# Peptides against a protein of PDB entry 3S8F, part 196

Target 1, 157 residues: chain A of PDB entry 3S8F
Amino acid sequence: VLTLFVAVPSLMTAFTVAASLEFAGRLRGGRGLFGWIRALPWDNPAFVAPVLGLLGFIPGGAGGIVNASFTLDYVVHNTAWVPGHFHLQVASLVTLTAMGSLYWLLPNLTGKPISDAQRRLGLAVVWLWFLGMMIMAVGLHWAGLLNVPRRAYIAQV
Target 2, 166 residues: chain B of PDB entry 3S8F
Amino acid sequence: DEHKAHKAILAYEKGWLAFSLAMLFVFIALIAYTLATHTAGVIPAGKLERVDPTTVRQEGPWADPAQAVVQTGPNQYTVYVLAFAFGYQPNPIEVPQGAEIVFKITSPDVIHGFHVEGTNINVEVLPGEVSTVRYTFKRPGEYRIICNQYCGLGHQNMFGTIVVKE

## One batch from the design tools (peptide; made by RFdiffusion4, then SolubleMPNN)

Design b2_p21_2_s1 (from b2_p21_2, 13 letters changed)
Fold by OpenDDE base, seed 1:
Structure b2_p21_2_s1 (fold): chain B 157 residues (1-157), chain C 166 residues (1-166), chain A 21 residues (1-21)
Amino acid sequence: as target 1 above (157 residues)
Amino acid sequence: as target 2 above (166 residues)
Amino acid sequence: IEELIAGFLAMMRRLREELEA
């Protein structure tokens, strides 16, 4: 149980980032409980990518707490659950953040803005990536709960 | 006003921080609740038992697969299992239906997995340590043992069988 | 838990209103 306190800094970071997004949305004219979300720059892949990564990181973080729990780890350890977890953490958050940073970095390094076509393509890429990651993650977590083993090509399901 | 804005931001951060702490306790509470209501099948870690992986094949209870299944009491058995590159011994493991089985599993070489299909038996096997798992097979038949920890070039083909007799 | 949630939502609502004012 004491090991779960490792989640405190991560939760603090996550919710402060969420607060920052809310503040940014309100500065952009968003009002009400959810209006600030709509006011965020969803037309910019450099913004959308890391935000989608953060969204994937939420269930991944919850899973991290499960994985760090001695008794619950007995259920999920070395099952498909584990790959599901780190695909949310690495292939979602880290990868999407890298994608987002690239969409910001390249235009700045070259001194040339991206075209509208490139922007739309970028949005399609990050949204499709996110969708694929979510489908795979749900499938892997589900399979893990059904006791599908990790690192094996055979399962009794 | 800049000061007003800063105060508002700090208040929001404080609120979200409080929420984060609350969520932490919610997660802990959920874990506690699930454990309290679903304790069946949970096998806690026992005392650390050590063996010498360099001699485990030559001497001791793991040395002879023919003597691996030991009756320790009425309807109670201990099975000494070796996980090695790349298989299990004994293979098959033959046990009676309805008997309480204590598996004592170790490795002479590298880390392996011991995952029994159709059961909640799923442990890692470390050289030099003995993994202990207690289980009662209620249904007769064959149960496949799967290695779910990478152990080398033949990992994907590393299987065993438990035969539960009526 | 319900009281905690209600209290948090109320607090956030107040803070939001203050920020928007």
Scores: peptide ipSAE 0.016, ipTM 0.740, DockQ to the pose 0.243
Fold by OpenDDE base, seed 5:
Structure b2_p21_2_s1 (fold): chain B 157 residues (1-157), chain C 166 residues (1-166), chain A 21 residues (1-21)
Amino acid sequence: as target 1 above (157 residues)
Amino acid sequence: as target 2 above (166 residues)
Amino acid sequence: IEELIAGFLAMMRRLREELEA
C-alpha cells in the first residue's frame, strides 16, 4: 500500500525531470524525437551521473511495483531479486546522484574548477560504476528468478 | 522569452505527466492480471492460524517430531514443522513421492525462513502464526531447507532436509 | 571546516546575486 502511494508521486517526479531534460536538450539545439538527448551536456560528470542513476531507477522502480504486488512478490520475495532491486535504487540512483552532486558541489565550494583531466576521469568513473551496477543488478535479478535465496551463502542453482 | 519558455515547459510537462499516468495504469493492470491468472506458484493459504509460541514445543501437533508427519487421507499428508534457532524439526522430514503434502510451519522463538530448494516453497515463519504451504514432490531425493530470513548468529548454518521416498 | 563554511557562504552569495539579476 505504501509503495503504491509513493509510486505515483515518484513517477510524476521522474517524468517531470524527463520533461525538463527534453526542454533543456531542445534549447541546446536538439531536434526531433531523440535529437534532444544528444544535445544534453554528456561531457559533464555532474550531469551524467544523476541521469545514469535515473536510468537505473526505471527498472528498479518497476521492480518496486512488482515487489508491492502480492502475487508477483511471492515469486521474488526473499530471493536474490530483492538485493538486485536495492542495488538499483540505492547503489545506482542514490549513489550516482551523490557522486554527481559532489562533482558540482566541491568545485563550487572551493571556488576551483575541475581540470579537463579530472572531468574525463569523472566521466569514466561514473560510466564504469553504472556499467558495473547494471551487470550486478541483472545478475541478481536473474538469480532471483532462478530461486536463489536471499541471505544465504549457498544455492542449488 | 520567459513566457515562451514557460509555456514550452508546461507543454512538455503535461505530456510526460500523461505518460506517467498511463504507465501507472499499465502497472496496476499487470498486478490485476497476475491476481486473476495466478501465474505465480502455490500461494499460501490466506487463513490466519495463530498459535502460542511459548507452548508450541510442549503441547500440540508440533511438540513431538516423531508425530510431525500425519497422514490425513489417501496420498495426503500434513507435516508440522518447527523452525527454530537454529534448525528445523523434524529433520529430516520424510514424505512419500507423489503425495500431496501440507506443511504447517511455525516458530517458537524468532522469525525464520522456510525455503525448500528445487521447489517454489518459500515462506517466512513468524512466531505465533502458522504458515501453510501445499506441495507435491514429483521427484524422489533430498531437498534442502534454507533459512532465508536473518534470525541471529547461527542463521547462516540453519539448514534442514526433506527426504522424498519412492 | 572553516574553509567549507566560507565556501558555502560564498556559493550562496553567488547564487543570490544570479537570482536577483
Scores: peptide ipSAE 0.025, ipTM 0.712, DockQ to the pose 0.017
Fold by OpenDDE base, seed 2:
Structure b2_p21_2_s1 (fold): chain B 157 residues (1-157), chain C 166 residues (1-166), chain A 21 residues (1-21)
Amino acid sequence: as target 1 above (157 residues)
Amino acid sequence: as target 2 above (166 residues)
Amino acid sequence: IEELIAGFLAMMRRLREELEA
């Protein structure tokens, strides 16, 4: 009940963030229904990382609703589904947001901008991290639906 | 300029809020569809049944593994199972094929899992509480019981077996 | 570490000045 109650404000917040991104993209010269997305600073790892985290948070949030639903939780509870869920939440959103924050914070703290090489490396890191997390999360959710147990090293599938 | 910016922000927020509401309904519909088409069956939550974990091994239906399988009717059995650190009793659990089995599961020590491979039986077992699961094995053979709740150093080796006989 | 601390303090001072302006 509490999770479902929190889901509504969380969705509102998420889409407000999306609205802010649209506004930012349009201020950067993006036009049309989707042109604003391309206008966003995809060359900055401090921006890309949190956005990728948000993308991972979408299926993770949906999974949270599933986990909080009595009838659906019966299917997924204590299966590999659960690790799949929180890896999207913690290892994607939280971790990528932390990475992005670091890319902003360090240059500001040291007074030295990151080099172009460091920027490109940072972009590679966050994209590869996101890709790896999505592969793992999809695999864990799939395994969970096949009744692979959580906290067990073997399973009959 | 600030006023124009605020109006633009409000317009975008309204659009995204509408999208949000639409997606909410889509998700609700998907959940409803999943529930309507789900064939695994929901094991009804039985009445909350309590037991004293400190005495469950000494007295009551869980005390004697040899008497754990009780025939309650024609082709109906109740099996009293203990999940403990680190195993299950009785082990193996022997039941007939096609019989309606009611598992009464509890723990004398810590929280354990009771996950029967090849079935939809998957419950947590709490000390002081009796978990009730009803199931009918349609296929003969051996079904492994796995603990899927961390319960200590021997957790990874905590297995049981259900033997379904023809 | 000292450079990071000094940078952090400088950043906080700038932020305070911006908020007070």
Scores: peptide ipSAE 0.025, ipTM 0.698, DockQ to the pose 0.015
Fold by OpenDDE base, seed 3:
Structure b2_p21_2_s1 (fold): chain B 157 residues (1-157), chain C 166 residues (1-166), chain A 21 residues (1-21)
Amino acid sequence: as target 1 above (157 residues)
Amino acid sequence: as target 2 above (166 residues)
Amino acid sequence: IEELIAGFLAMMRRLREELEA
């Protein structure tokens, strides 16, 4: 039970970030329940990357709760479920955040803005990365539920 | 302007915070529901048992693979299994169909996995501890044991077999 | 590395100026 208390600050943080995004979107002219989302700078890979990471982190976080649950962990432990989980956490959130940070940091450090071509390429990279990660993660979670073992090259299913 | 912005941010944060707390309770409820309805498939762990990994090969119930399968009742067996680098003992493990099998698994060396294909048996095996798994094989045939915890250079080839006889 | 450090310092200065404005 104490382990699940970690969910409290995590959710607080997550929804605070969401609040910040909503505020930003509304400042950019977004209106209504969902209009603020569209108003966010989706043309900037430095923004899109970490946001996609956050989106991937949501199911990953849910999986974290599952993995932290003693009884539920018995079902998923050392199956393909676990790699599916951490690929959402590390390879999606952390990696995409790092990528996004790079898209912001390098132009600022060098004083040279990225070209439009570089921007478009960056967008393509982060979206394709996210798509690939989601496909892989879904596959791994599905395989895990089918009791495909982790750290094995062979499975019955 | 900055003050107004800060107030706005705080308002949104408060709203989302309230939402987060509400969702927390929803998730807890969902987990509780899932556990209440789907825990029947979970094999409960036995009492914590300790064993000396340095002597487990020389003495005790794991020492002789020929005596690893012990009948404890008319339709009940205990199987003492060693997971080691890089295999399982005994191998194969022969058990009758329909019998209740209690696996007592330990390791003399490093942490291993004990994953039985076609079953929900999936446990880590720690040196110094005895993992207890209870299972009844309903179908005859061969069940492969897979090590799903990295245990060294031969990890990928560490397999065992359970043969369920009619 | 020196260029990177210089860029970092320049960035920090710019950010500071923006925050103080």
Scores: peptide ipSAE 0.024, ipTM 0.741, DockQ to the pose 0.017

Design b2_p21_2_s2 (from b2_p21_2, 13 letters changed)
Fold by OpenDDE base, seed 3:
Structure b2_p21_2_s2 (fold): chain B 157 residues (1-157), chain C 166 residues (1-166), chain A 21 residues (1-21)
Amino acid sequence: as target 1 above (157 residues)
Amino acid sequence: as target 2 above (166 residues)
Amino acid sequence: IEALLAGFAAMMKKLREELEA
C-alpha cells in the first residue's frame, strides 16, 4: 500500500506535462475540450516522438501499479507481462524521447535545418516505432496473462 | 489580459487534476477487478524457512533424489526439489493424480525459477530459503518445469518434468 | 553497426565456449 503512494507524484508530473501541452495547443489556436490537441505541431518529429512516448507510458504506468501490487505481482511476475511493461516504459517513452531529442538537437548543433524529406521520414519512423511497440506490448501483456514465462524461448500456450 | 490568462490556467489545472484523480480511481478499480478475477490463482507466501545452501546437497531431505517424494498422509505428499545450475532434482518428479502435493523448493547455488506449465505454480527459488507451494494435479500427464529467472549460461536449457500418474 | 554485430558475435562465441568447457 505504501508503495502505491509513489503514483501520486507521478500523476502530478503527468498533470503538469499534460497542462503544458494543452496550454501550448491553445496558444496555437486550439479551442474547445479537444481542439487544442489538433493544434499541436504534429508535423514535427521532435514533438511527435516524445508525445507518443507519453501515450505509451500511460498504460505502462498502469502496469507499474499492477507490478507493485503484492497480490497482482504474483500473477504477472516472471511472465511475458513484465517485458511488456519494460517495452512501454523504456522502449516507448525513453527511446522515443531520445529520438525526438535527436531531431531537435542535431539541427540546432549543426545549424542546419532538416529537409522536408527528412522531416517526413522522421515522422514515419516515430509513428511506425510507436505502432510496433504498441502491438508488441499488447501481445506481451496478453501472453503474460496467459502465463507465458519470461526468459524462456518456449511456452505451452 | 493577465487576469484572463490566470483564470484560464486555473481552469485547465482543475480539469487535469480532476482527470488525474479519476484515473487514479480507475487504476484502483482495475486492480480490484483483477484481484477479484484472479483470487483463486494467488498462492499466499508461506512461513520463512531457512536452509544452508552449502550443505543442502549433502544432508537433509534434499540430499537424496530417491527420497524426495515423501507421503505425509492419505493422498498427501511433500516433494523436496532442488533447483540448480542447470536442472531440477529429482527429474522427473512423479506424483499421483488427485493428491495434494506440497513442493519444498530450494537452491544450492544461485537464484532460479520454478514455473510449472499448465499450473499457477510460479516462484523464485533463493539459496538459503525454502519455497513452499501447494498444488493438486487434476489431470494426468507431463508438466514441464521452466526456469524463468536467469541463472547463468545454461539457463535457457534448464527444464524439469513433473509426471502425474493415474 | 558492423562493429556492434561483430562485438555481439564475439560475445556469443565466448559464452558458448565457456558453456562447453
Scores: peptide ipSAE 0.008, ipTM 0.742, DockQ to the pose 0.009
Fold by OpenDDE base, seed 5:
Structure b2_p21_2_s2 (fold): chain B 157 residues (1-157), chain C 166 residues (1-166), chain A 21 residues (1-21)
Amino acid sequence: as target 1 above (157 residues)
Amino acid sequence: as target 2 above (166 residues)
Amino acid sequence: IEALLAGFAAMMKKLREELEA
């Protein structure tokens, strides 16, 4: 009940953020249904990181609703599915947002802009992190659906 | 100007909020559909049954592992299982193939897991509560019981076995 | 919606079959 209650404002917030991104992209010259996405500042790790986090949070959020469902939770509860969900929410969204925030915060705290090399490295780090997290998350969710237990080092599968 | 920008933002927000609302209904519909059509084989929530964890080892149906398997009908059995730190009793649990087995599981100490490999049996076992699980083993053989809830230093070694006989 | 439901149903059916095997 509480999860579903929280899901409503969370979804509202998520799509409001998406609306803001669309607006920003259109202001940057993007047109059409998807052209605004390409117009977003994908060269800035401070932008890319939290956006990738949000993308990872989408299936995680859906998973949250699944976990809150009595019948569906029966299937996935205490399986590798749960760590998969957890890593999407915390290790993807929260962590990537934190990483992205640092790419904004540190230059402002030090008063020194990041170099181009640092920017490129930041992009690489964020994308690699996202890729790794997606691989792990998909694997964990898949394993969970195959009834691999949580909190155990062994599995029949 | 600010007014124009505000109006534009508001328009996009309204659109995305509408989409958000639609998505909520999609999720609710999916859950409802699952509840309505995909409940077969799901262990339903049963009546809350309580037991005193401090005396469960000394008296009652869990006290004697040799008496843990009780035939309740021609092809029906009840198995009284204790999950404890760090193992299960009886161990092994011996049941016949094709019989309807009702597992009544409780704990004398801390919370444990009861996950039977090769089955959909996966429940948490709470001290003071009795978990009831109904299952019919269609294939003979050995089924491993795994504790999937952290219960202490020996958690990783806490295993049991169900032996299904032809 | 129907496509989503159908896809979900198919997935759940497959899952149940695998878990019951």
Scores: peptide ipSAE 0.000, ipTM 0.705, DockQ to the pose 0.024; fails the geometry check
Fold by OpenDDE base, seed 2:
Formats: sequence, C-alpha cells, structure tokens
Structure b2_p21_2_s2 (fold): chain B 157 residues (1-157), chain C 166 residues (1-166), chain A 21 residues (1-21)
Amino acid sequence: as target 1 above (157 residues)
Amino acid sequence: as target 2 above (166 residues)
Amino acid sequence: IEALLAGFAAMMKKLREELEA
C-alpha cells in the first residue's frame, strides 16, 4: 500500500526530470520531437551514468509495484525476481548515480580536470556496467518467473 | 532567465505526463501478460493460524513426524511440516499421487522458507504462525523442498523431500 | 490518480483469477 502511494509522487518526479532533460537538450541546440536527446552531453560520464540509472529505474519501478501487489507478490516473492528488482534499483540507479557523482566531484575537489582518456574510460565503464546490469536483471526476472528460488544455489528448472 | 527556464520546463509537463502514464501502463500490461502466461500460479492463503513455537516440538500435530501425514478424507491429506534449523520434518514426506494435500507448516526457531521445486508451493514459515498450502501432485516422483529464506549457517543445505507415490 | 489505481486493481483482479484457475 505504501509503495503504491509513493509511486504517484515518484512518477511526477520522473516526468519532471524528463522535462528538464528535454529543456536542457533544447538549450543545447536540439530541435524537434527527439532531437533534444542527441544534443545532451553524452560525452560526459557524469551525465551518462545517472541517466542510465534512471532508465534502469523505470522497469525497476514497475517491478516495485509488482512486488508490493498482494496477488502478484505470491508469484514473485522469494524468487530470483526480487534480486532482479534490486539490481535495477540499487546496482543500477544508485550505483550509476554514485559513479556519475564521482566523475563530477573528484575533478572539483582536486582542482584537476579529467583527461580525455579518463573521460573515455569513464564512458566505457558506465555503459558496460549498464549493459551488464540489464542483462543480469532481465535474466533474474526471467528466472524468477520460472520459480527459481532466491537465496538458493540450486534450482530444478 | 532562470524563471523563464522553470516556466519552460513546466510547459512540457502535460506531454511527459501522458507519455509516462502510457509507458507505465505498457510495462504493467507486459508484466501482467508475462505472469499470466509464464508462472507457476498462485496458491490461495488459508486462515491465519497461530501456534506456540516453544512447545510445537513437544505437543500437538507437529510433535511426531511419524504421525505428520493425516488422512482427512477420501483422497485428502493434511501434512504437518516442521521447518527448522536446518531441515524439514517429516523427511521424506510421503503422499499419494492425485490426492489433495493440505500442508500445515510452522517453525520452532526462526523464519524459514518452504519452496517445493516443480510446484507453485512457495511460502515463508514464521515461528508462531502456521502456513497453509493446498496442492495436488499430478505426477509421481520426488520433489525437493528448498529453504529460500536465510536462516543461518546451514541455510544453503536445508533441504527436504516430498515423495509422491503412484 | 483514482482512475489509474482502479485500472491497476482491475488488472490485478483479472490476473488473480487467471492464476488461480
């Protein structure tokens, strides 16, 4: 019940963030319905990381509603579905946001900008992390639907 | 300029709200469809029943594993299962194929899981509460019971077996 | 919001019925 109530404010926040991104993209010269996306600073890991985290959070949020739903929880509870949800919410959003924060914070704290090589490496890390996390999350959700148990190292299926 | 920016951001709210809501429904629909077509199903919960975990081993229907399987009617059985650190009793649980089985599961110590592989039986077992699960085994064979709730150092090896006889 | 919740509840009800059948 609490999760369902908090879902509404979360959705409001989500589309506000999206609107902010659109505005930022348009300020950077993006035009049209989707041109603003390309105009965003995709060359900056401090930007890419949290955005990818947000993208992972969207299906994770839907999963949260499932986990909090009385009927649906009987299907997914204590299965691999739950870890799949966690990895979208924590290991994707929280972790990627932390990574992004570091890419901004460290240069500011040290007074030294990151090199181009470091920037490229950062982009690679963030994208690979996201890709791996999405693969794992999809796999865990799939396994959970097939009744693979959580907190068990073996499964019959 | 900042004020103008804020106003401009708000101008997109209606569009993004509609899009977000649409996507939400799409995701929910996809999940619902997947669950409906690719799930083991849901077992209805029974009435909440309480038991004293401190005495459940000494008295009552869980006290004697040899008497844990009780025939309650034609082709109907009740099985009183105890989940403990670290195993299940009785073990094995022997039941007939095609019989309606009502599992009454409780714990004398900590929270455990009762997950029967090959079935949709998957419940948490709380000390002081009785978990009730109704199931009919259609196929004979051995079904492994797995603990899917961390319960201590022996959690990973906490297994039981249900033997379904023809 | 109420409509959204009602819609979701209806979907859950339908799913429950299908899963319990």
Scores: peptide ipSAE 0.000, ipTM 0.696, DockQ to the pose 0.025
Fold by OpenDDE base, seed 4:
Structure b2_p21_2_s2 (fold): chain B 157 residues (1-157), chain C 166 residues (1-166), chain A 21 residues (1-21)
Amino acid sequence: as target 1 above (157 residues)
Amino acid sequence: as target 2 above (166 residues)
Amino acid sequence: IEALLAGFAAMMKKLREELEA
């Protein structure tokens, strides 16, 4: 149970980011409970990528609680569930954040803004990446619950 | 205004923090529901038991594979299993159907996995520590043991067999 | 936080008991 103390600062960080997004959305003219979401700059891949990473991180974080739970870990430990969790945390959040950072960093380093075509391509890339990662993650978690082992080339299921 | 922005963010942060706590309970509830509806039994953890991995092959209950299966009661057995690079002993493990089996598993070398297909038996095996798992095989037949913890170049071929006799 | 953790522990205990029954 004490291991769950790790979840507290993680959740605080995650929802602090969410709070910042809400603030930004409201500054951009968003109103109401959800209107601020629509007001966020969804046309910028440098923004969209890390946000999609955060969205993938939510179920991953929930999985982290499972993995850290003494009782629940007996169900999922060393199954395909674990790489499913990692792909949400690393291949989704970290990777998409890196992609987003690239879309911000390169224009600033080169002094040249990205073209509209590059922007649209960037949006397509990050959305497709997110979709693929979600499909894979769901599959891995499902397989894990079916007792498909991690680090094995064969499985009964 | 930086102060105004910080104050606003703090206000939203408090709200989202409260939401986060609520969502934590929602996640727990969803997990509980999923496990209750789609997952069978939880394997309880045993008490920590230590063993010397440097002597486990030479002396003690793991030393002789022929004596690895010990009847402890009318329908109860203890099986002393070694996971090593790269296999299991005894192999096969022969146990009767319907008997309560207590597996005592340890390693003389590196960390291994002990995953029995068709069962919920899935534990890591650490040198110097004894993993204890209790299970009753209801169906006769062969159950494959697979190593699901990377243990070296032969990891992918590290298999064992449990034979459940009628 | 302590109350939250205690509540979580209680829920996990209950879940374990239910699954082991």
Scores: peptide ipSAE 0.000, ipTM 0.723, DockQ to the pose 0.025

